Peptides against a protein of PDB entry 6EJA. Designs and how they scored, part 123

Target 1, 276 residues: chain A of PDB entry 6EJA
Amino acid sequence: VEYMPANPVRIAFVLVVHGRASRQLQRMFKAIYHKDHFYYIHVDKRSNYLHRQVLQVSRQYSNVRVTPWRMATIWGGASLLSTYLQSMRDLLEMTDWPWDFFINLSAADYPIRTNDQLVAFLSRYRDMNFLKSHGRDNARFIRKQGLDRLFLECDAHMWRLGDRRIPEGIAVDGGSDWFLLNRRFVEYVTFSTDDLVTKMKQFYSYTLLPAESFFHTVLENSPHCDTMVDNNLRITNWNRKLGCKCQYKHIVDWCGCSPNDFKPQDFHRFQQTARP

## One batch from the design tools (peptide; made by RFdiffusion4, then SolubleMPNN)

Design b2_p20_8_s2 (from b2_p20_8, 10 letters changed)
Fold by OpenDDE base, seed 1:
Structure b2_p20_8_s2 (fold): chain B 276 residues (1-276), chain A 20 residues (1-20)
Amino acid sequence: as target 1 above (276 residues)
Amino acid sequence: MEVPEEEQGNASSLIEDEYK
């Protein structure tokens, strides 16, 4: 029997979606939907069909909203971080949505626990932030991520412009771009004007795959550093055979992997997943 | 010096593979 908290946390799920895969989105939505949570969905500016479909869903549920603004995002693009940051700001300004945690999701990513388990867990650790670190050599991580390289997102492409230095006095970290952040930390990231947040926002505006490192780095160098938990409670449908062929080289001056969307036949993976 | 393409990638892929 799962513990039922007296004051259960409410989650703001942020979905960044693109393409025409409305069926996959619907499947994911059904899997994660609960009346006590909130769902804020950004649809790529170029995905008009999907946008129409998502709007229809949002009209049926009071706790589902679609971003009034839309960005043209690319894989690995710095604009993804902008999307998250703007979504965070929007969610903080929604006074009628009293959320406690920010969780980003895609059709390729699911929480490893049931809703009740997730809520119970987060309610117990509501003051913590959950980000999965790479857990390897940090120097190697910097090189692999291209953090010591300067990128510019322009014309739907991430252009590699040259080398750069990591800011002095900053301990860089990163890993998964799927995270669970408490409202307090989101408030800090959104509204703080300290040197750390200001410099990191600037630095990561020229960064490849910024969401994999920005929040980790900001958190670990902030007054909230002691709230970090090295776990994101996620299961992702990774298939290196399909997702690691430098398929995005045409839009990014780098090479990387991408996960695959979950299908009904992949459900068995969830049943076998245990909490780390 | 350019980092070899084989050494480039998404750090998330290495982490999430642990859940397979």
Scores: peptide ipSAE 0.013, ipTM 0.530, DockQ to the pose 0.653
Fold by OpenDDE base, seed 4:
Structure b2_p20_8_s2 (fold): chain B 276 residues (1-276), chain A 20 residues (1-20)
Amino acid sequence: as target 1 above (276 residues)
Amino acid sequence: MEVPEEEQGNASSLIEDEYK
């Protein structure tokens, strides 16, 4: 019997979608939709067809909204972080959506738990933030992520401009770009004017794959550092054979890996890993 | 507060510089 919390948390799911992934999006939406949660969807500026489809969905559900602004995002681009940050601000300004947690999703990942399990878990740990770290040597991580390099997103490309130093006194961390953040921390990231948040926003505006490290780094160096949980509660279709072929060299002056969209045949993995 | 460890699929884009 699953624990039923007296005050269940409500989740704001943020979906960043692009291309023609309508089928994948539909599958994911069906899998994660619940009337008690909120869904905020950003569609790439260039994906007009998908945007129209998503708008149609949003009109059918009162707890589904589409960003009125749209960014042209690229894989690994700094603009992805901007998208999340702006989405966070929007969600905080939506007074009619009393969400407790921010969760980002793509067609490449799903929450590891059923809705009931996820809600129960987050309700128990509502003061915590869930970010999965790389679990390796941090210096190696910095090098491999190119955090000591300066990147500029321009003309749908991440240009490597040169070397840079990590701000003094900052302990950099990172890992998965899929996270579960409580409202309090999102408020901090969104509205804080302290040196940490200010510097990190600036730093990560020139960072490759910023979402994999920004929130980790900010959290761990912030007054909220004690809320860090090294777990993102995700199931990601991480197939290195398909995702690790430097396929984005034309977009980024770096070689990286990307997860793959889930297919129906992959759903069996959800059942296997969705343990209480 | 101790949070139980859970099995999960993790995606981390550990990238490499081909020019080094």
Scores: peptide ipSAE 0.011, ipTM 0.489, DockQ to the pose 0.083; fails the geometry check
Fold by OpenDDE base, seed 2:
Structure b2_p20_8_s2 (fold): chain B 276 residues (1-276), chain A 20 residues (1-20)
Amino acid sequence: as target 1 above (276 residues)
Amino acid sequence: MEVPEEEQGNASSLIEDEYK
């Protein structure tokens, strides 16, 4: 039996979904749903059928909402970061949803703990932010991420326009685009008008796969830098043989990898994760 | 909390660029 904290954290789960993955979404939702948490779902602008399905779900649960705005996002697109940032703003403006942590989810990743374990853990570390770094050579990371390249999202394509410089005085970091952020840091990212946040929002609006680096970079260069924990508490279905074949060249002027969606046969792997 | 490296979400673009 897991320890029950006196003041358990409440989580805002943000789901960004597209296509016809209604069954996968339903399975994921059932697995993560709890009455004490909040669920904010963005459906791709092009996924009308899925949107209708998600709306039906949201009507059944008072703690489930769907974004009234919808973006057309592509793999690697800068608009994905915009989606997260707008979702964060929306969630902060929902005064009736007193959430403590922001967690993004997809069918390609899953929290490594049960709800009780996750809540207990986050309640203990409620002042921390959980972002997984690449853990490799930073210069190599910059090159491979294309952070020194300028990209433009247009017509469902990420166009590489040319070279650019990393802003001076900024320590760039990144890794996983799956993170757990506390409300305080989300407030900072959303409402701060300091030079760091302003410059980074501008910089990453022309960045490939911005969510893999934006929050890391902002956090580590911010007054909240001491709250960084190099762990995103995720199990991700990585299979590089399948996910790293430059399958997105038709969408992005770059090569990249993507995690695979979890299948029922993959669930046994969840039991192999270590306790924090 | 410790997660095996092979099961962690990592940067998606950490592969060679064919456009250089």
Scores: peptide ipSAE 0.023, ipTM 0.573, DockQ to the pose 0.099
Fold by OpenDDE base, seed 5:
Structure b2_p20_8_s2 (fold): chain B 276 residues (1-276), chain A 20 residues (1-20)
Amino acid sequence: as target 1 above (276 residues)
Amino acid sequence: MEVPEEEQGNASSLIEDEYK
């Protein structure tokens, strides 16, 4: 018998979607939907058809909302972090959505646990933040991530402008851009005016793949550093042979690896959720 | 705090291009 917490955590799932794969998104949504959680969906500014479809879904469920603002996001773009940060602010301002954890989802990365297991686990560790680190040499990580390089997102392209220095006194870390963050830390990131948050927001606005490092770095250098757990509880569908071919070089002045989307059969972990 | 060691998600990786 699985432990059922007396006060189960409620999760705000944030989805950043683009393209025209509305049917795939619908299948994914149905698989992960639960009445006790919240879903906040950002649709790329260029994906108008998808936006219309997502709006229709949001009207059918009271715990599903679509961002009223839309960004043109690109792979590796700094705008992805902006999307998350703005979504966090929006979610904190939604007083009618009492969420406890922030979780980002895509078709390429899913929680490894069932909904019940995930809720039970997070309810037990509700004061912790789950971020997976790279597990490599930090200097190598910085080089490979291009953290010592200055990038500018403009005209749907990440332009490499030159070299830069990492701010003094900051221990940079990163890894997976899939994370589980508790409300308290999200509040800190959103509303803090301390030098750390201010400087990091500025620094990462010119960073390639900022979501893979921003939250790690902020957390580890913050007063909340003791809440970090080096585990994001995710399974990522990786095919490095296919994913590491510089397929995004036309978008970014850098080469990167990307995971593959999960197949419909991979959604079995969420099928036990209560549906309306 | 002890967290069970299970299969964890992989971090994305970048490859530095030849044009430094």
Scores: peptide ipSAE 0.022, ipTM 0.549, DockQ to the pose 0.082

Design b2_p20_8_s3 (from b2_p20_8, 9 letters changed)
Fold by OpenDDE base, seed 1:
Structure b2_p20_8_s3 (fold): chain B 276 residues (1-276), chain A 20 residues (1-20)
Amino acid sequence: as target 1 above (276 residues)
Amino acid sequence: MFIPEEEQGNGASLIENEYA
């Protein structure tokens, strides 16, 4: 028997898409679409064909919107954080969309459970924020992520400029760039003028893969720190053989890993994860 | 001094979570 919440949460799904992955996007959309949720889609500035397709979809559904602004994003780019932050601001200003949670998704990362299970779970823990930490040596994480290095996004490239120090008094954390954030914390991140938020926005504007660490760090050092849950409730199609070979070295002065898009043959992984 | 390229990377994306 599944728990039915009296006041079910409504989710704002934020999708950042690029290229010509229309089939993958359609598959994801079919998998996650529900009339009670909201979908805010950013299409890369360079992906005009995809943008037209997404616009057509948005016209068919009242709870689907496309960002009126578009950024040229690159893998690992600081601009990805800007995209999330701007989308958060937009969503907070949409008074006709009463969302309770912010969730980002990609074609390579899906919720583990059904919509009903997800809603039931989040409704029970609506005051919590779900971010998966690295769960390892933090110093090693900082080094591997290049958080002690200064990067500049320019000309569709992340330039490594040199070394930098972690801000004093800040406990840096991070992990997955897929998160579930409640509206209250999103409001804090968006509108707070305290030193923490201000300094972290500045710091992470020169950070590689900022979404993997920004929200973790801000949350854990904020008055909302007690709302942290070390879980993002996702399954990622991870193939190290394919995803960890410096495939983005041409656009980033760093090496990293990326997940792969889910394929029908990967269905067995969903089944395994769905088991209690 | 930079960390060797082979030691750099995004290991944090390797995640499979469970509902709790």
Scores: peptide ipSAE 0.011, ipTM 0.513, DockQ to the pose 0.421; fails the geometry check
Fold by OpenDDE base, seed 5:
Structure b2_p20_8_s3 (fold): chain B 276 residues (1-276), chain A 20 residues (1-20)
Amino acid sequence: as target 1 above (276 residues)
Amino acid sequence: MFIPEEEQGNGASLIENEYA
């Protein structure tokens, strides 16, 4: 018997898209669209054709909006965090969109469960935040993520400027850049003026792949730390052989892994690994 | 709904730059 919540949560899906992924985006959008949720789409500043297409779609649905501002985002860029933070602020200021959860998506994401299953699950755990940690030695994680290095995003490149220290008294954590955050925590991140949020926003503005660590670190060091669940409930196609090559060296003064687009052959794998 | 990334054997996405 599927649990039907008395007060079902409503989700704000934030889609960050770029390039020529119009067909993939359309497929993904059709798969995740529901009248009770909200969709806020950011299109990369350089992707004008895609932007025009997304605008056309947004005009057809009252619960779909496109960001009036656009950033030029690069893989590993600090601007990605800025995109999320600004989107969060926008969504909180939209009083006509009563969302309960924030979920980020890309054109490469694919849903494996029904909307009812997702809503039922999140409605049961509406006071929790879902962030997946790396599950390794933290010191090693810091080194591999380059958190002890200073980066500057400029001219579509992440420049490594030198070494830096991790702020004292802060327990740094991270892992996946895919997360499910409740409205309460998003409000805290957006409007809090405490030292933690202020310092972390500054620190992560010079961080490589900041979305993989910012929300983890802020949450775990905040008064909301007890709401963390070490699970992001995300499906992303990771192929270590293909995705973990130093393919972005021309963009970032670092090497890392990136998600790959889903292929039809991946469908069976997704079904086998899916758990409630 | 989605499945956790750990089910796919994923971890931290970055590796140390060999030239650092």
Scores: peptide ipSAE 0.014, ipTM 0.500, DockQ to the pose 0.076; fails the geometry check
Fold by OpenDDE base, seed 4:
Structure b2_p20_8_s3 (fold): chain B 276 residues (1-276), chain A 20 residues (1-20)
Amino acid sequence: as target 1 above (276 residues)
Amino acid sequence: MFIPEEEQGNGASLIENEYA
């Protein structure tokens, strides 16, 4: 018998979707949908067909909304962070959606835990933030991520402009761009005017793959640093053979890896990782 | 209930473009 918490947390799922992933999105949505949670969906500005489909879905569910604004995002683009930050602000301003956790998803994601397990877990650790770190040498991470490089997103491309310094006194960290953030920390990130948040927002506006590092770095250097849990409770379809081919070199002045879409043959991995 | 000790790959495996 799974423990049912007396005060179960409610989750705001932020879905950032693009392209023609309608089938995957539908599958994922069906898998994660619950009446007690909230779903805020951003559709890429260029994905009009998908946008229409998502709008249709949103009309069927009271706890599903679509962003009234749409950004043109690219892989590794700084605009992805902007998308998350704006969605966080929107969600905080939605007084009729009392969410406790923020979870980002893509159309390629698939849940590895049941809703009950996830809710039970987060309800127990409602004051924590779950971010998966790279778990390796930090200096190497900085170099590999290009954090000491200045990037500019322009014309659907991430341009490497030159070198930059990491702000003094900041311990940079990062890893997975999938995170589970509690409302309190989201409020801090959204509304704080302290030097940390201000500087990091500026810094990461010129960063490659900012979502993989921004929240980690802000959290660990913030008054909320003690809430860090080095786990995102997720699994991505990470296949280096398929994902590490510099496939985005044409849009980013950097070579990187990306997770792959889940295939039916990958589902066995979900079962293995779906532990309480 | 314990915090799962799960590891997964992520997009942090980037390589500097030597030719850019």
Scores: peptide ipSAE 0.017, ipTM 0.508, DockQ to the pose 0.096
Fold by OpenDDE base, seed 3:
Structure b2_p20_8_s3 (fold): chain B 276 residues (1-276), chain A 20 residues (1-20)
Amino acid sequence: as target 1 above (276 residues)
Amino acid sequence: MFIPEEEQGNGASLIENEYA
């Protein structure tokens, strides 16, 4: 009998979607939908067909909303972080949605646990933030991520402008761009005017793949650093053979990997990772 | 400026995680 918490946490799921993956999105949505949670969906500005489909879904559920603003996001683009930050602000301003956790998702994400398991776990650790670190040499991470390089997002391209220095006194960290953040930390990131948040927002506005490092770095250098858990409670379909071929050279002056869309054949992997 | 593929870095989002 799964322990049902007396005060179960409610989750704001933020979905950032693009392209024509409507069927995959529908499958994922069905898998994660629950009446007690909230779903805030951003559709890429260029994905008009998908936007229409998502709007239709949102009209059927009172706890599903679509962003009134839309960004043209590119792989590795700084605009992805802007999308998350704006979504966080929007969600904090929605007084009728009392969410406790922020969770980002894409079409390449799929739940490996039941809703009850997730809620029970997060309810037990409601004061914690879940971010997965790279678990390697930090200097190597900085180099491989291009954090010591200055990028500018312009004309649907990430232009490498030159070298830059990591801010002094800041412990840079990162890893997965999938995170589970509690409301308190989201409030801090959104509304704090301290030097850390201000400088990091500026720094990461010129960063490649900013979502993989921004929240880690801010959290670990903040007064909330003791709430860090090195686990994002997620599974993604990472196939290096398919996802790590520098396929985005036309978009970014850098090479990187992206998660692949789940296929029916990947179902066995979900079962294997669903450990009690 | 473009750096050759062999000298470029890759993103770190390659980690799969499970519930704790």
Scores: peptide ipSAE 0.014, ipTM 0.504, DockQ to the pose 0.371

Design b2_p20_8_s4 (from b2_p20_8, 12 letters changed)
Fold by OpenDDE base, seed 2:
Structure b2_p20_8_s4 (fold): chain B 276 residues (1-276), chain A 20 residues (1-20)
Amino acid sequence: as target 1 above (276 residues)
Amino acid sequence: MEIPDEEQGNASSLIDDDYA
């Protein structure tokens, strides 16, 4: 008998999308849509066609909204973190959307369980935050992520300006940039004025791939540190042979890897059911 | 946690410093 929670959690799904792949987005949306959840979609400022398509979708569903602001983001750019942080603030200010969890999604990463299983699981662990750590040597992680380097996002490029020091007393961690965060922690990140949050927001505004480390680092050094679960409940289509070819060298003064997008044929693997 | 490790999302897309 599947555990049916008495008070099921409701999820705010945040989608950050770009390009012209409207059909792909539509397929993904249909696969993950549920009437009890909320969907907040940011479309890259440069993706006007996609924006129009997403707006049409949002008009058809009361639990789908599009960000009224749009950022131009690049791979590895600090602006991606800004996008998430602003989305979090917006979602917290939407009093008519009583969500319990924040989940970001892309075409490269999906929840591993059905909606019912996911809801049941999160309802049981509603006080926890799910972030997947790198699970390797931390010093190596810092070096490979360039966390000890200063970056500036300008003119659609991440410029490496020089070296920097990690703030003393901060235990830096990171891993997957796909996470499940409970509302309480999102509130903390959004509204806290403590030294940790303030300092980390500043630090990560000059960081490459900030979403892969910011939330991990803040959580682990915060009063909420005991709520961390080293699991993001995701399946990511990783193929290093395809994803690690320094394809972003023209955008970033660094060589990075990216997961591969799931193909339409892969959607059947996720066991997600669309429920109007 | 009742999720197999093999099905978990992979860690960071570790990058290399090509400019060192």
Scores: peptide ipSAE 0.027, ipTM 0.633, DockQ to the pose 0.092
Fold by OpenDDE base, seed 4:
Structure b2_p20_8_s4 (fold): chain B 276 residues (1-276), chain A 20 residues (1-20)
Amino acid sequence: as target 1 above (276 residues)
Amino acid sequence: MEIPDEEQGNASSLIDDDYA
């Protein structure tokens, strides 16, 4: 008997989608959809066909909404963080959606656990934030992530402008760009005017792959630092051989790795990890 | 429920330009 929590958490899923991956999105949506959760979908400004499709879906479900604003996002772009931050603000302003957790999803990332397991787990740890750290030498991480480099997103490209210093007194951390954040922390990130949040928002507006580090860094340096759990409860299909090519060199003045989209064949792995 | 120690996909994000 899966212990149903007396007060189950409700999740706001934020999906950032682009391109022609309508089928993948549909599959993912079907896999993660539950009536008790909320789904907020951002479609890339350039993906008009996908946008129309997503709008059609959103009309069928009361707990599915599409962002009225659309950004042109690129891989590794600072605009991705902006997308998340704006989505967070929107979700906080939606008084009719009483969500407890913010979870970002892509077609390449699925929750490890079944909905029931996820809800049970998060209900137990509702005061915690789940971010996976890189688990390596921090100095190496900074170098590899280019955090000591200044980037500018312009004309669908991340331009490396030069070197920069890490803000004084800030412990930088990061890892996965997939996170589970509780509402309280999202509120803090969204509405806090303290020096930390302000400086970090500015700093990461010129950062490559900001979502992989922003929330980690803010959390760890914030009054909420004790709520950090080094786990994002996700299975990401990382095939380094396929994903770690300088495939985005034309977009970013840096070489990076991207996760691979899950193939139907990969779903068998989900069933194996969902073992109690 | 224990937090699963399962190997969550490390964002091995960036390859140093020095290895290209």
Scores: peptide ipSAE 0.019, ipTM 0.530, DockQ to the pose 0.059; fails the geometry check
Fold by OpenDDE base, seed 3:
Structure b2_p20_8_s4 (fold): chain B 276 residues (1-276), chain A 20 residues (1-20)
Amino acid sequence: as target 1 above (276 residues)
Amino acid sequence: MEIPDEEQGNASSLIDDDYA
C-alpha cells in the first residue's frame, strides 16, 4: 500500500494538442485522468474537428476545461510558450481549481509513475520544481538550439532574422520542454514584473523552441533557483530515426528533431522506475 | 531539440533524455 499523504497535491495538466493526435490524446487522457486533478486543454486553431471532440469530453467531466482562446501553433514556434504562459494565467485565475502543480503533456510524453506514486512524490516535494537539463556543454547547447539567433514567427513560419546576443548576466539553461512546476513558481512567472521575467519573456518571444529553455533559464536565475530538480519524471518517446529527418525545414529556418507519438508497443516503457 | 550538424551533415541530439 503506497503511502497516502495527509494533504495530497492536486495537479493541473495542460495539454496542447493538434488534429493528428486524436487517438493518442484519448489514450493519454484515459491513462492520466483522475477526479482530484484538473485538465486544461488547448486545441490548435486549425484543428476544428479535434476541438469539437475535446469539447465533448470537457462536458462530461467537471475537472476538464478547454481554452476559450486558440492559437495556431507550429513546430518550434514561439507561440507555444505563449500558449503555456496564457494557460498558466488562466489556471491561476480559476479560483475553483486549487491546483498545486502545473504539468504539461503531449502524446509524446507520458508519466512514468502511477497517479498515487506521482501524488505521493510531489506531495513530499511540493516546494520543488522539476526541469530536465540537457546535461552537456552549455555553449554547445546555445549554439545548437539557436539561442544566439533571432527568430520571428509569422505566417506559420519561423523566420531566422539574424544573430543576437544572450542577455548579460543571465545563465541560460534548457533541455526537455516537459516540466513539473509548483504553483508558487508559476505565480512568479505569471505575475512578476522584475527585470528577469520581463526580459526573458521578451527574449523568448523571438526564440526557436522556447519551452525547452525559458522555464529553466527563468528558474535558475530567479530567487527560486534553489527549488530546481534536474528531473521531469517522464518518459519521452525519442526515436532519432523517425524524428530527425529535418521534416520541419518548411516551417522553420532551422533543422531539428522532435519526439514521436507513443505507440502501443511503447507501453512497456512505462514500467520503468523514475530516476531518483 | 536535435539539430543537424552543418559540418557533418548529421542530426545531433542536444537533449540526452534519460527517459527515452
Scores: peptide ipSAE 0.014, ipTM 0.515, DockQ to the pose 0.240
Fold by OpenDDE base, seed 1:
Structure b2_p20_8_s4 (fold): chain B 276 residues (1-276), chain A 20 residues (1-20)
Amino acid sequence: as target 1 above (276 residues)
Amino acid sequence: MEIPDEEQGNASSLIDDDYA
């Protein structure tokens, strides 16, 4: 028997989807759907068929909405961060959706716990933010992430323009682009006008894979730094043989790895994964 | 400007998921 919290947290799940991955989306949706949570779905500007499908789903469920705006996102693009930030703003303005946590998901990762376990856990630690750090040498991380490089997203490509310096006084961190953020921190990121948030938004507008570092960096340098938990409570389907190629070189002037979408045959891994 | 493959970093390769 699992502990049921007296005031269970409600989660805003944000899904950024593209292509024709309707089956993957359906599987993800089935796996994570609960009547007490909220689902906000952004469909890539170019994915009209998927957009129509998602709209149909949103009409069937009162707690599912689709972004009225759509961005053309690319792998590694700075626009992905913009998508998250705008989604956060939208969700904060939805007064009829009293969510407590922001969680981004894709078909490539799942929460490592059942819904009940996740809710119980987050309800216990509702004041914390969960971001997985790289756990290695930070200087190496900066170099490998290209954080000391200036990128420009233009014409569906991330162009490397040159070198740049990390802003003075900022301790950069990062790792996974999958995170669990409490509403208070999301409010801070969205509405704060302090130098940290302002400068980081500007800095990360020219950053490759910004979601892997932006929230980590902002959190750790903010007044909310003590709320950091180095865990994102995720199972990610990593396959280096398939995902660690320069497969996106045509899109970005950088190489990187990408996780693979979960398939039904991969679900057995949930049973083998260690839980916090 | 494209960087030669040998000089390019692999950003996501540094991600470590303890549960994967």
Scores: peptide ipSAE 0.018, ipTM 0.503, DockQ to the pose 0.439

